# Peptides against a protein of PDB entry 5LHZ, part 32

Target 1, 78 residues: chain A of PDB entry 5LHZ
Amino acid sequence: QLLKSVFVKNVGWATQLTSGAVWVQFNDGSQLVVQAGVSSISYTSPNGQTTRYGENEKLPDYIKQKLQCLSSILLMFS

## One batch from the design tools (peptide; made by RFdiffusion4, then SolubleMPNN)

Design b2_p8_4_s3 (from b2_p8_4, 3 letters changed)
Fold by OpenDDE base, seed 5:
Structure b2_p8_4_s3 (fold): chain B 78 residues (1-78), chain A 8 residues (1-8)
Amino acid sequence: as target 1 above (78 residues)
Amino acid sequence: SKLDKFLS
């Protein structure tokens, strides 16, 4: 279930889920699902392929770039 | 956590 959605300029939409996760829908059609205290992240590419990355798994640069705006997104839910 | 380095 959804709790709150916020528009993030030049990024897309971010939605806080009842699970505690944050779901980011980027302008390029990709998606991230992240959650504090969870050692994995979920990335969905624009073509719909979903990949889960564990704590010790290296992230592709394009995912790292998207995560750079996560701190500012989380502040929007404070 | 994995996300810590992306938080400021």
Scores: peptide ipSAE 0.412, ipTM 0.852, DockQ to the pose 0.303
Fold by OpenDDE base, seed 3:
Structure b2_p8_4_s3 (fold): chain B 78 residues (1-78), chain A 8 residues (1-8)
Amino acid sequence: as target 1 above (78 residues)
Amino acid sequence: SKLDKFLS
């Protein structure tokens, strides 16, 4: 379930879930689900393929780039 | 953690 959604200029939408996770829907159709205290992240490509990356797994650069916006996004929920 | 470097 959804708690709060915020519009992020030039990025897309970010939504806090009742689970505690943050769901980011990017303008390119990709998605990220992240949660503080959880050692993995979920990325969904525009074609709908979902990949979960664990604590010690290498992240592709395109995902790292998307995560660069995360700190500013999370501040919008504070 | 994995996300720490993106949060600080």
Scores: peptide ipSAE 0.412, ipTM 0.851, DockQ to the pose 0.315
Fold by OpenDDE base, seed 1:
Structure b2_p8_4_s3 (fold): chain B 78 residues (1-78), chain A 8 residues (1-8)
Amino acid sequence: as target 1 above (78 residues)
Amino acid sequence: SKLDKFLS
């Protein structure tokens, strides 16, 4: 369930879920689901393939790049 | 956590 959605210029849309997670829908069609206090990240590629990265798994650079705007996004939710 | 480096 959705709590709040914000438009992020040159990024896409970010939505805070009732679970506390943040769902980012990027302009390139990819998606990220992240949550503070949760040691895993969910990434969905434009083709719909979803990968879950645990705390001990290295993130691909393209995902790290997408996460660079996360701090700014989270400020928009409180 | 894994996200900490991206939250600061």
Scores: peptide ipSAE 0.416, ipTM 0.853, DockQ to the pose 0.306
Fold by OpenDDE base, seed 2:
Structure b2_p8_4_s3 (fold): chain B 78 residues (1-78), chain A 8 residues (1-8)
Amino acid sequence: as target 1 above (78 residues)
Amino acid sequence: SKLDKFLS
């Protein structure tokens, strides 16, 4: 379930889930699901393919770039 | 965690 959604200019929409996770829907159609204390992230490409990255897996640069705005997004839910 | 470097 969804708790709260916020619009993030030049990024997209971010939604706080009842699970504690944050779901980010980017303008390019991609998506990220992240949660503090969880060692993995979920990325969905615009074509709908979902990939889960564990703690020790290397992230593609394009995902790292998307994660750069995560700290500011999380502040919007504090 | 993996996300820590993006949360600072």
Scores: peptide ipSAE 0.414, ipTM 0.853, DockQ to the pose 0.314

Design b2_p8_5_s1 (from b2_p8_5 with D4Q K5R)
Fold by OpenDDE base, seed 4:
Structure b2_p8_5_s1 (fold): chain B 78 residues (1-78), chain A 8 residues (1-8)
Amino acid sequence: as target 1 above (78 residues)
Amino acid sequence: SKLQRFLS
């Protein structure tokens, strides 16, 4: 279930879920679901393919770049 | 963890 959604300029929409996760819908059509304390993240590419990455896996640079904006997004919910 | 650093 959704708690709160915020528009993030030049990024997309970020939604806080009741689970504590943050769901980001990026302008390029990709999506991320991340949650502090959870060892994995979920990435959905623009074509709809979803991949889960564990905490010890090497992330593609394009995903790392998307994750870098999360700290700022999380501040919007605090 | 590697992922947590992006959330902090």
Scores: peptide ipSAE 0.117, ipTM 0.754, DockQ to the pose 0.283
Fold by OpenDDE base, seed 2:
Structure b2_p8_5_s1 (fold): chain B 78 residues (1-78), chain A 8 residues (1-8)
Amino acid sequence: as target 1 above (78 residues)
Amino acid sequence: SKLQRFLS
């Protein structure tokens, strides 16, 4: 279930879920689901393929780039 | 953790 959605310039839309997770829908059609205190993230590519990454797993650079805006997004929901 | 730096 969705709690609140905010528009993030040059990023897309970010939605806080009732689970405590944040769902980011990027302009390129990709998606991230992240949650503080959880050791994994979920990434969905524009073609709909979903992959889950653990905290010690090597991340593709394009995933790292998308994660860089999370700190700012999380502040919006604090 | 590696991911935590992006989540905080």
Scores: peptide ipSAE 0.115, ipTM 0.753, DockQ to the pose 0.278
Fold by OpenDDE base, seed 3:
Structure b2_p8_5_s1 (fold): chain B 78 residues (1-78), chain A 8 residues (1-8)
Amino acid sequence: as target 1 above (78 residues)
Amino acid sequence: SKLQRFLS
C-alpha cells in the first residue's frame, strides 16, 4: 500500500509505503526497497531479477551508488 | 551499521 510518491530529478520516483519502506523506481528501470530497522535491502534489476542483500553483505558498486541518494530521499518524507 | 549509513 502506497502513502506518498515524490519525483526525484535525475533519479526517478520514490514512494513511501505504509509498511515504512521506501520504494525507489529508478529511470534505468531498476528498483530499490529499503526500510529503516530492517537489516536487508531489496534490489530489482531492469530485467526483473530481485535480490535481497543483508546488512553486512558486500554490495555491488552500482547498488551502493543508488543507495547514496537515499538519505536525501528520506529527508523528503520526514 | 553498514546499512544504516545509507539511511541517515
Scores: peptide ipSAE 0.114, ipTM 0.750, DockQ to the pose 0.283
Fold by OpenDDE base, seed 5:
Structure b2_p8_5_s1 (fold): chain B 78 residues (1-78), chain A 8 residues (1-8)
Amino acid sequence: as target 1 above (78 residues)
Amino acid sequence: SKLQRFLS
């Protein structure tokens, strides 16, 4: 269930979910679902493939780059 | 955690 969505310039759209998670829809068609206090993230590639990564799992660089904007996104919901 | 640095 959705709470609110915000437009993030040069990134995409970020939506706060009632679960506490944040759903980011990037301009390239990829998606991330992340939540503070949760040790895993969900990434969906532009082709629709979804992968869940644990906290100690090595992340592809392109995912790390997308995660770097999360702190700023979370501030928009705080 | 490894992911926490991106969430805080």
Scores: peptide ipSAE 0.119, ipTM 0.754, DockQ to the pose 0.274

Design b2_p8_5_s2 (from b2_p8_5, 3 letters changed)
Fold by OpenDDE base, seed 3:
Structure b2_p8_5_s2 (fold): chain B 78 residues (1-78), chain A 8 residues (1-8)
Amino acid sequence: as target 1 above (78 residues)
Amino acid sequence: SWLDRFLK
């Protein structure tokens, strides 16, 4: 379930879930789900394909770019 | 790890 959502200019929407995860819905239709204490992230492409990446895996550049704003987003919920 | 870098 959803706890709170914030609009992030030029990024999209970020939602804090009751699970503790943060769900980011990007303007391009992609999505990221990250959660503290979980050593992986979930990325959903605009076409709906979901991939989970562990902390030791090499990330595609397009995912790295989206993760770069994540620290700022997480501060919105702290 | 990238996880620490981007989530901290």
Scores: peptide ipSAE 0.391, ipTM 0.862, DockQ to the pose 0.280
Fold by OpenDDE base, seed 4:
Structure b2_p8_5_s2 (fold): chain B 78 residues (1-78), chain A 8 residues (1-8)
Amino acid sequence: as target 1 above (78 residues)
Amino acid sequence: SWLDRFLK
């Protein structure tokens, strides 16, 4: 379930879920789901393929780029 | 970890 959604300029939409996770829907159609205390993230590509990455796995650069803006996004829900 | 770098 959804709690709150915020528009993030030049990024997309970020939604806080009742689970505590943050769901980011990027302008390019990709998605990220991240949650504090969970040692993994979920990335969904624009074509709908979902990949889960653990804390010790190497991330593709395009995902790292998207994660770089997450700290500022998370502040919107604090 | 990257989690610490990007999500903390």
Scores: peptide ipSAE 0.396, ipTM 0.863, DockQ to the pose 0.282
Fold by OpenDDE base, seed 2:
Structure b2_p8_5_s2 (fold): chain B 78 residues (1-78), chain A 8 residues (1-8)
Amino acid sequence: as target 1 above (78 residues)
Amino acid sequence: SWLDRFLK
């Protein structure tokens, strides 16, 4: 279930789920799902491929770029 | 880690 969705200019939409996860739908068609207390993230590319990254894995630059704005988004839901 | 840098 969805709790709250917010439009983030030049980024996309961010939605807080009842599970506690935050789902970000980026303008380029990619998606991130992150959740407090979970040491991994889920990334879905524009072509629909989903990959989960653990805390000790090296992230591609394009994912790091998206995480840079995610910290600010998370504060909006805190 | 990226977790510390981006999510904490």
Scores: peptide ipSAE 0.398, ipTM 0.863, DockQ to the pose 0.281
Fold by OpenDDE base, seed 5:
Structure b2_p8_5_s2 (fold): chain B 78 residues (1-78), chain A 8 residues (1-8)
Amino acid sequence: as target 1 above (78 residues)
Amino acid sequence: SWLDRFLK
């Protein structure tokens, strides 16, 4: 269930879920789901493929770029 | 880790 959605300029939409997770829908059609206290993230590519990455896994650069703006997104819900 | 870099 959705709690709150906010528009993020030049990024897309970010939604806080009742689970506490944050779901980011990027303008390029990709998606990220992150949860505080969980040492993994879920990435969905524009073609719909979903991959879960653990904290010690090497991330593709395109995912790192999206994570760089995540901290500012999280502040929008605090 | 990327957790420390991007989330903490």
Scores: peptide ipSAE 0.391, ipTM 0.860, DockQ to the pose 0.285

Design b2_p8_5_s3 (from b2_p8_5, 3 letters changed)
Fold by OpenDDE base, seed 2:
Formats: sequence, C-alpha cells, structure tokens
Structure b2_p8_5_s3 (fold): chain B 78 residues (1-78), chain A 8 residues (1-8)
Amino acid sequence: as target 1 above (78 residues)
Amino acid sequence: SWLQRFLS
C-alpha cells in the first residue's frame, strides 16, 4: 500500500509504502526497494529481473549510481 | 558498508 509519491527530478518517482519501505521507479524502467533497518535492498532491472543484495555484498556500479540519490529521497519522507 | 553510506 502507498502512502506518498514524490517526483524526483532526473531520477523518477519515489513512493513511501505503508511497510516503511521506499520504492523508487527510475526513468530507465528499473526499480529499487529499500527500507531502514533492513540489511538488504532489491533491484529490478528494466527487463523485470529482480536481485536482492545484502549489506556486505559488492554492488554493480549502475546500482551504486542509483543509490547515490537515496539519501536525498529519504529526507523527502522524513 | 554501502547500506550505511547510502541509507543513513
């Protein structure tokens, strides 16, 4: 269930879920789901493949780039 | 960790 959706310039849309997670839908069709207190993230590629990454795993650069805007996104929901 | 870096 959705609580709030905000437009993020040059990124896409970010939605806070009732679960506390933040769902980011990027302009390229990829998606991220992140949640404070959860030691993993889920990434969905434009082709629909979903991969979950733990906090100690090395991330692909393209995912790191997408995570760079998360700090500012999270502030939008604080 | 990247979690601390990006989600703090």
Scores: peptide ipSAE 0.301, ipTM 0.832, DockQ to the pose 0.276
Fold by OpenDDE base, seed 1:
Structure b2_p8_5_s3 (fold): chain B 78 residues (1-78), chain A 8 residues (1-8)
Amino acid sequence: as target 1 above (78 residues)
Amino acid sequence: SWLQRFLS
């Protein structure tokens, strides 16, 4: 279930889930699901393909770029 | 880790 959704300028929408995860829907159609205390993230490409990345994996640059805005988003839900 | 870098 959804707890709260916020509009993020030039990014998209970020939603806090009852699970504690944050779901970001980017303007380019991609998505990220992240959660503090969980050692992985879920990335969904615009074509709908979903990939999980563990904390020790090297991330593609395009995913790193999307994660860079997450710190600011998470503060909005604290 | 990137978790610490981007999410903390």
Scores: peptide ipSAE 0.298, ipTM 0.831, DockQ to the pose 0.281
Fold by OpenDDE base, seed 5:
Structure b2_p8_5_s3 (fold): chain B 78 residues (1-78), chain A 8 residues (1-8)
Amino acid sequence: as target 1 above (78 residues)
Amino acid sequence: SWLQRFLS
């Protein structure tokens, strides 16, 4: 269930879920789900493929770029 | 880790 959604300029939409997770819907159609205390993230590509990455896995550059804005997004829910 | 880099 959704708690709060915010529009993030040049990024997309970010939604805080009742689970505590943050769901980011990027302008390119990709999605990212992250949660504090969980050592993995869920990434969905624009074609709908979902992959879960652990904290020590090598991430593709395009995912790293999306993670760069996570800290600022999290501040929007504080 | 990316967790430390991007979430803190």
Scores: peptide ipSAE 0.297, ipTM 0.829, DockQ to the pose 0.280
Fold by OpenDDE base, seed 3:
Structure b2_p8_5_s3 (fold): chain B 78 residues (1-78), chain A 8 residues (1-8)
Amino acid sequence: as target 1 above (78 residues)
Amino acid sequence: SWLQRFLS
């Protein structure tokens, strides 16, 4: 369930879920779900494939790039 | 970890 959605210029939309997770819907059609206290992230590619990455796992560069703006997004919900 | 870094 959704709590709050914010538009992020040149990124997409970020939504805080009742679970505490933050769901980012990027302009390219990909999605990222992050949750404090959970040691993994969920990435969904534009083609609909979903992959979970653990905190000790090497990330593809395209995911790293999207995570780089996450800190700023999270501040919008603090 | 990268998770802690990017979720800071």
Scores: peptide ipSAE 0.299, ipTM 0.831, DockQ to the pose 0.276

Design b2_p8_5_s4 (from b2_p8_5 with K2W K5R)
Fold by OpenDDE base, seed 4:
Formats: C-alpha cells, sequence, structure tokens
Structure b2_p8_5_s4 (fold): chain B 78 residues (1-78), chain A 8 residues (1-8)
C-alpha cells in the first residue's frame, strides 16, 4: 500500500510504502526499493530483471549513482 | 555499511 508519492525532478517518482520502504521509479524505467533497518536493497532493471543486493556486496556504479539521490528523496518524506 | 551511507 502507498502512503505518499512525490515527483523528483530529473529522477522520477518516489513512493513511501506502508511497509516503511521507499520505492523509486526512475525515468529510465529502472526501480529501486530501499528501507531503513533492512540490510538489502532491491533493484529492477528497465527490462524487468530484479536483483537484491546485501550490504556486503559490491554494487555496480549505475546503482550507486541512483542511490546517491536517496538522501534528498528521504527529506521529501520527513 | 554502504547502505547506511546512502540512507543517512
Amino acid sequence: as target 1 above (78 residues)
Amino acid sequence: SWLDRFLS
């Protein structure tokens, strides 16, 4: 279930879920689901492939770039 | 962890 959705300029849409997770839908068609207190993130590529990454794993640069905007997004839900 | 870095 959705709590709040915000438009993020030059990024896409971010939605806070009732679970506490934040779901980001990027302009390139990729998606990211993150949640504080959970030791993993979920990334979905534009082709629909979903991969879960744990905190001990090396992230691809394209995912790191998407994560860099999370701090700004989280402020929109505060 | 890297996750903490991006979420804090």
Scores: peptide ipSAE 0.223, ipTM 0.804, DockQ to the pose 0.281
Fold by OpenDDE base, seed 1:
Structure b2_p8_5_s4 (fold): chain B 78 residues (1-78), chain A 8 residues (1-8)
Amino acid sequence: as target 1 above (78 residues)
Amino acid sequence: SWLDRFLS
């Protein structure tokens, strides 16, 4: 279930879920689901393929770049 | 973890 959605300029849309997770829908068609306290993230590529990454895995640079905007997004939900 | 760095 969705709690709140915010438009993020030059990024896309970010939605806070009732689970506590944040779901980001990027302008390039990719998606990211993250949650503090959870040891993994979910990335969906523009072609619809979803991959989960654990905290012990090396992240691709393109995913790191997308994660870097999350701090500012989370502030919009506080 | 790396995740905490991006979410903090």
Scores: peptide ipSAE 0.224, ipTM 0.805, DockQ to the pose 0.276
Fold by OpenDDE base, seed 2:
Order: C-alpha cells, then sequence, then structure tokens
Structure b2_p8_5_s4 (fold): chain B 78 residues (1-78), chain A 8 residues (1-8)
C-alpha cells in the first residue's frame, strides 16, 4: 500500500509504503526498497532483475551511489 | 551497519 509519493529532482520518485519501507523509482528505470530496522535492501535493475543485499555484503558502487540520496529522501517524509 | 549510515 502506498502512503505518500514525492518527486526527487535528478533522482526520480520516492514512495513511502504503509509497511514503513521507502520505494525509490530512479530515472534510469532501476528501483530500490529500503526500510529502517531491516538489515537488507532490495535492488531491481532496469531489466527487472531483483537482488537483495544484506548488511554484511559488499555493495556495487552504483548501488552505493543510489543509497547516498536516501538521507535527503527520508527528510521529505518526516 | 552500512545500511544505517545510508538511512541516517
Amino acid sequence: as target 1 above (78 residues)
Amino acid sequence: SWLDRFLS
């Protein structure tokens, strides 16, 4: 269930879910789902492949770059 | 964790 969606300049759209998770739809067609208190993230590439990463795993740089905007996104929902 | 860093 969707709670609130906001436009993020030069990033895409971010949606807060009723579950507490944040769903980011990037301009390049990729997607990221993150949630505080959950030790993993879900990344979906533009071709639709989904990968889940745990806190103990090495992240690809392109995913790290996408995660860098999360702090500012979360402020938009506060 | 690294996730906490990105979410903070």
Scores: peptide ipSAE 0.224, ipTM 0.805, DockQ to the pose 0.280
Fold by OpenDDE base, seed 3:
Structure b2_p8_5_s4 (fold): chain B 78 residues (1-78), chain A 8 residues (1-8)
Amino acid sequence: as target 1 above (78 residues)
Amino acid sequence: SWLDRFLS
């Protein structure tokens, strides 16, 4: 379930879920789901492929770039 | 963890 959605300029939409996760829907059609206390993230590419990455895995640069805006997004929910 | 880094 959704709690709150915010529009993020030049990024997309970010939604806080009742689970505690943050769901980011990027303008390029990709999606990212992250949650504090969970040791993995979920990335969905524009073609619909979903991959989970654990904290012990090397992230592709394009995912790192998307994660880098998370800190500012999370402040929008504080 | 790297995840904590991005969430902080």
Scores: peptide ipSAE 0.222, ipTM 0.804, DockQ to the pose 0.279

Design b2_p8_6_s1 (from b2_p8_6, 3 letters changed)
Fold by OpenDDE base, seed 3:
Structure b2_p8_6_s1 (fold): chain B 78 residues (1-78), chain A 8 residues (1-8)
Amino acid sequence: as target 1 above (78 residues)
Amino acid sequence: SFLDRFLS
């Protein structure tokens, strides 16, 4: 269930879910789901493949780059 | 937490 969606210029849309997770839909068609208190993140590539990464797992650079904008995204919900 | 790693 969706709570609030915000438009993020040059990034895409970010939606806060009732679960507490934040769902980011990037302009390139990829998606990212992150949630505080959860030891993993979910990334969906533009082709629809979804992968979960644990906190101790090596992240691809392209995912790290997307995660770097989380701070600014989350500020939009505050 | 995992999320905190990317919140700077």
Scores: peptide ipSAE 0.369, ipTM 0.851, DockQ to the pose 0.396
Fold by OpenDDE base, seed 5:
Structure b2_p8_6_s1 (fold): chain B 78 residues (1-78), chain A 8 residues (1-8)
Amino acid sequence: as target 1 above (78 residues)
Amino acid sequence: SFLDRFLS
């Protein structure tokens, strides 16, 4: 269930879920689902493939780059 | 936490 969605210029859309997670839909068609206190993240590539990464796994650079935007995204919900 | 390293 969705709580709030915000438009993030040059990034995409970010939505707070009732679960506490944040769902980011990027302009390139990829998606991230992240949640504080959870030791994994969910990434969906533009082709629809979803992969869950644990906190100790090596992340692809393109995912790291998207995660670096989280700080600014979360500020839009505060 | 996991996300802390991406939050600044």
Scores: peptide ipSAE 0.374, ipTM 0.852, DockQ to the pose 0.374
Fold by OpenDDE base, seed 1:
Structure b2_p8_6_s1 (fold): chain B 78 residues (1-78), chain A 8 residues (1-8)
Amino acid sequence: as target 1 above (78 residues)
Amino acid sequence: SFLDRFLS
């Protein structure tokens, strides 16, 4: 269930879920689901392929770049 | 945590 969605300029849309997760839908068609207290993140590429990354895995740079937006996004939900 | 690595 969705709680709130916010528009993030030059990024896309971010939605807070009742689960506590944050779902980001990027302008390039990719998606990211993150949640505090969870040891993994979910990334969906524009072609629809979903990959889960654990906290001990090496992340591709393009994933890191998207994750750098999180601090700004989460502030919008406070 | 995992998320904390990308939060300031």
Scores: peptide ipSAE 0.374, ipTM 0.852, DockQ to the pose 0.379
Fold by OpenDDE base, seed 4:
Structure b2_p8_6_s1 (fold): chain B 78 residues (1-78), chain A 8 residues (1-8)
Amino acid sequence: as target 1 above (78 residues)
Amino acid sequence: SFLDRFLS
């Protein structure tokens, strides 16, 4: 269930879920689901393929770049 | 935590 959605210029849409997760829908069609207290992140590529990455795994640069937006995104909810 | 790596 959705709690709040915000438009993020040059990024996409970010939504807080009742689970506590943040769901980001990027302009390139990819998606990211992150949640504090969870040891993994969920990335969905534009073609719809979903991959979970654990905290001890090496992340591709394109995912790291998207995660760098999180600080700015989270500020929009506070 | 995991997310702390990407928060500043």
Scores: peptide ipSAE 0.368, ipTM 0.851, DockQ to the pose 0.384

Design b2_p8_6_s2 (from b2_p8_6, 4 letters changed)
Fold by OpenDDE base, seed 1:
Structure b2_p8_6_s2 (fold): chain B 78 residues (1-78), chain A 8 residues (1-8)
Amino acid sequence: as target 1 above (78 residues)
Amino acid sequence: SFLDRFLK
């Protein structure tokens, strides 16, 4: 269930879920689901393929770049 | 945590 959605300029939309997770829908068609206290993240590529990455895994640069905007996104939910 | 690596 969705709690709140915010528009993020040059990024896309970010939605706070009732689970506590944040769901980001990027302009390039990819998606990211992240949650504090959870040891993994979920990335969905533009073609719809979903991959979970654990905290002990090496992340590809394009994932890291998307995660870099989380600070500003989370600030909008405070 | 995992996310802390990308949060400032």
Scores: peptide ipSAE 0.333, ipTM 0.841, DockQ to the pose 0.380
Fold by OpenDDE base, seed 3:
Structure b2_p8_6_s2 (fold): chain B 78 residues (1-78), chain A 8 residues (1-8)
Amino acid sequence: as target 1 above (78 residues)
Amino acid sequence: SFLDRFLK
């Protein structure tokens, strides 16, 4: 379930889920689901492929770049 | 945490 959605200029939409996760829908059609206290993230590519990445594995640069805007996104929910 | 790695 959705709690709150915010529009993020030049990024897309970010939504707080009742699970505690943050769901980011990027303008390029990709998606991220991240949650504090969870040791993995979920990335969905524009073609619909979903991959979970653990904290102990190397992330593709394109995912790192998207994660690096999380700080600004999370501030919008504060 | 994993998430904290990307917080600036």
Scores: peptide ipSAE 0.329, ipTM 0.840, DockQ to the pose 0.383
Fold by OpenDDE base, seed 5:
Order: C-alpha cells, then structure tokens, then sequence
Structure b2_p8_6_s2 (fold): chain B 78 residues (1-78), chain A 8 residues (1-8)
C-alpha cells in the first residue's frame, strides 16, 4: 500500500510504501524501488524489464545517476 | 548499508 507521494522536480514521483520501501517513478519511464536495510534494489527500465541489483554488483551508470538523487528524495518524506 | 553510499 501507498503512504505518501511527492513530486520531485526534474526527477519524477516518489512514493513511500507501507513496507518501508520508496518507489520512484522517473520522467523517462523507468522505476526504482529501494529500502533501507535491504541489500538489493529493484530497477525497471522504460520497456518494463525489471532487474534486482545486489550491493556487491557493479551498477550501470544510468542507475547510479538515479540513485544519486535519493538523498534529496528522502528529504521530501521527512 | 547499500543505500548509504548514495545518501548525503
């Protein structure tokens, strides 16, 4: 279930889930699900392909770029 | 943690 959604300028929408996860829907149609204390992230590409990445994996640059805005996103839920 | 490296 959804708790709260916020609009993030030049990024997209971010939604806090009851599970504790944050679901980001980016302007390019991709999606990211992240959660503190979890050792993996879920990325969905614009074409709908979903991939889970572990903390020890080399992340594609485009995913790293999206993760870079997490700190600003989390501030929206504080 | 995993997310810590992306949090300021």
Amino acid sequence: as target 1 above (78 residues)
Amino acid sequence: SFLDRFLK
Scores: peptide ipSAE 0.323, ipTM 0.838, DockQ to the pose 0.376
Fold by OpenDDE base, seed 2:
Structure b2_p8_6_s2 (fold): chain B 78 residues (1-78), chain A 8 residues (1-8)
Amino acid sequence: as target 1 above (78 residues)
Amino acid sequence: SFLDRFLK
């Protein structure tokens, strides 16, 4: 269930879910689902492949770059 | 948390 969606300039769209998770749909067609208190994130590539990463795993640089947007995104839901 | 690594 969706609560609120916001446009994020030069990034895409971010949606707060009723679960508390934040769903980011990037301009390149990839997606991230993140949630505070959860020890993993979900990344979906443009081709539809979904991968979950745990907090102890090495993240690809392109994932790190996308996660760097989270600070500004979360402020939009505060 | 996990996300704290990327929050500023």
Scores: peptide ipSAE 0.335, ipTM 0.842, DockQ to the pose 0.385

Design b2_p8_6_s3 (from b2_p8_6, 3 letters changed)
Fold by OpenDDE base, seed 4:
Structure b2_p8_6_s3 (fold): chain B 78 residues (1-78), chain A 8 residues (1-8)
Amino acid sequence: as target 1 above (78 residues)
Amino acid sequence: SRLQRFLS
């Protein structure tokens, strides 16, 4: 369930979920679901394939790049 | 953790 959604220029839309997670829908059609205190993230590629990554798992660079804007996004919900 | 770096 959704709390609030914000438009993020050059990124896409970010939505805070009632679970505490943040759901980011990127302009390229990919998606991320992340939550502090949860040991994994969920990435969905534009073709709809979803992959979960653990906290100690090496991430693809393209996912790391998407995560780099997350701290800034989180400030929009604080 | 690697994830924590992006969430903080």
Scores: peptide ipSAE 0.144, ipTM 0.783, DockQ to the pose 0.351
Fold by OpenDDE base, seed 3:
Structure b2_p8_6_s3 (fold): chain B 78 residues (1-78), chain A 8 residues (1-8)
Amino acid sequence: as target 1 above (78 residues)
Amino acid sequence: SRLQRFLS
């Protein structure tokens, strides 16, 4: 279930889920799901492939770049 | 953690 959605200029849409997760739908068609207290993130590429990455796992640069804006997004829900 | 740094 969706709790709150915010439009993020030049990024896409970010939605806080009732689960506590934040779901980011990027303009390029990719998606990212993150949640505090969960040791993994979920990334879905534009082609629909979903991959989970653990906290000790090396992340592709394009994932890191998308995560870098997450701190700013989270502030929008505070 | 590596993950937490992106969430904070």
Scores: peptide ipSAE 0.142, ipTM 0.779, DockQ to the pose 0.354
Fold by OpenDDE base, seed 5:
Structure b2_p8_6_s3 (fold): chain B 78 residues (1-78), chain A 8 residues (1-8)
Amino acid sequence: as target 1 above (78 residues)
Amino acid sequence: SRLQRFLS
């Protein structure tokens, strides 16, 4: 279930889920699902392929770039 | 962790 959605200029939409996770839908059609205290993230590419990454894995640069805005997004929810 | 760096 969804709790709250916020529009993030030049990024996309971010939604806080009842699970505690944050679901980001980026303008390029990709998606991230992240949650504080969870050791993995879920990335969905624009073509619909979903991959989970652990906290110690080397991430593709394009995913790192998307993750860099998460701290700012989280500030919008609390 | 690498992940925590992006969440805080």
Scores: peptide ipSAE 0.145, ipTM 0.782, DockQ to the pose 0.352
Fold by OpenDDE base, seed 1:
Structure b2_p8_6_s3 (fold): chain B 78 residues (1-78), chain A 8 residues (1-8)
Amino acid sequence: as target 1 above (78 residues)
Amino acid sequence: SRLQRFLS
């Protein structure tokens, strides 16, 4: 269930879910689902492939770059 | 954690 969606310029749309997770739909067609206190993130590439990454895994730079947006996005939901 | 670094 969706709680709130916000438009983020040059990023895409970010949606707060009732689970506490944040779902980001990026302009390039990729997606991230992230939740504080959960030990993994979900990344979906533009081609629809989904990969889960643990908190201690090395992340590809393109995913790190997308995650860097989250701090600012989370403030929008506070 | 690496994850938390991006969330806070």
Scores: peptide ipSAE 0.146, ipTM 0.783, DockQ to the pose 0.358

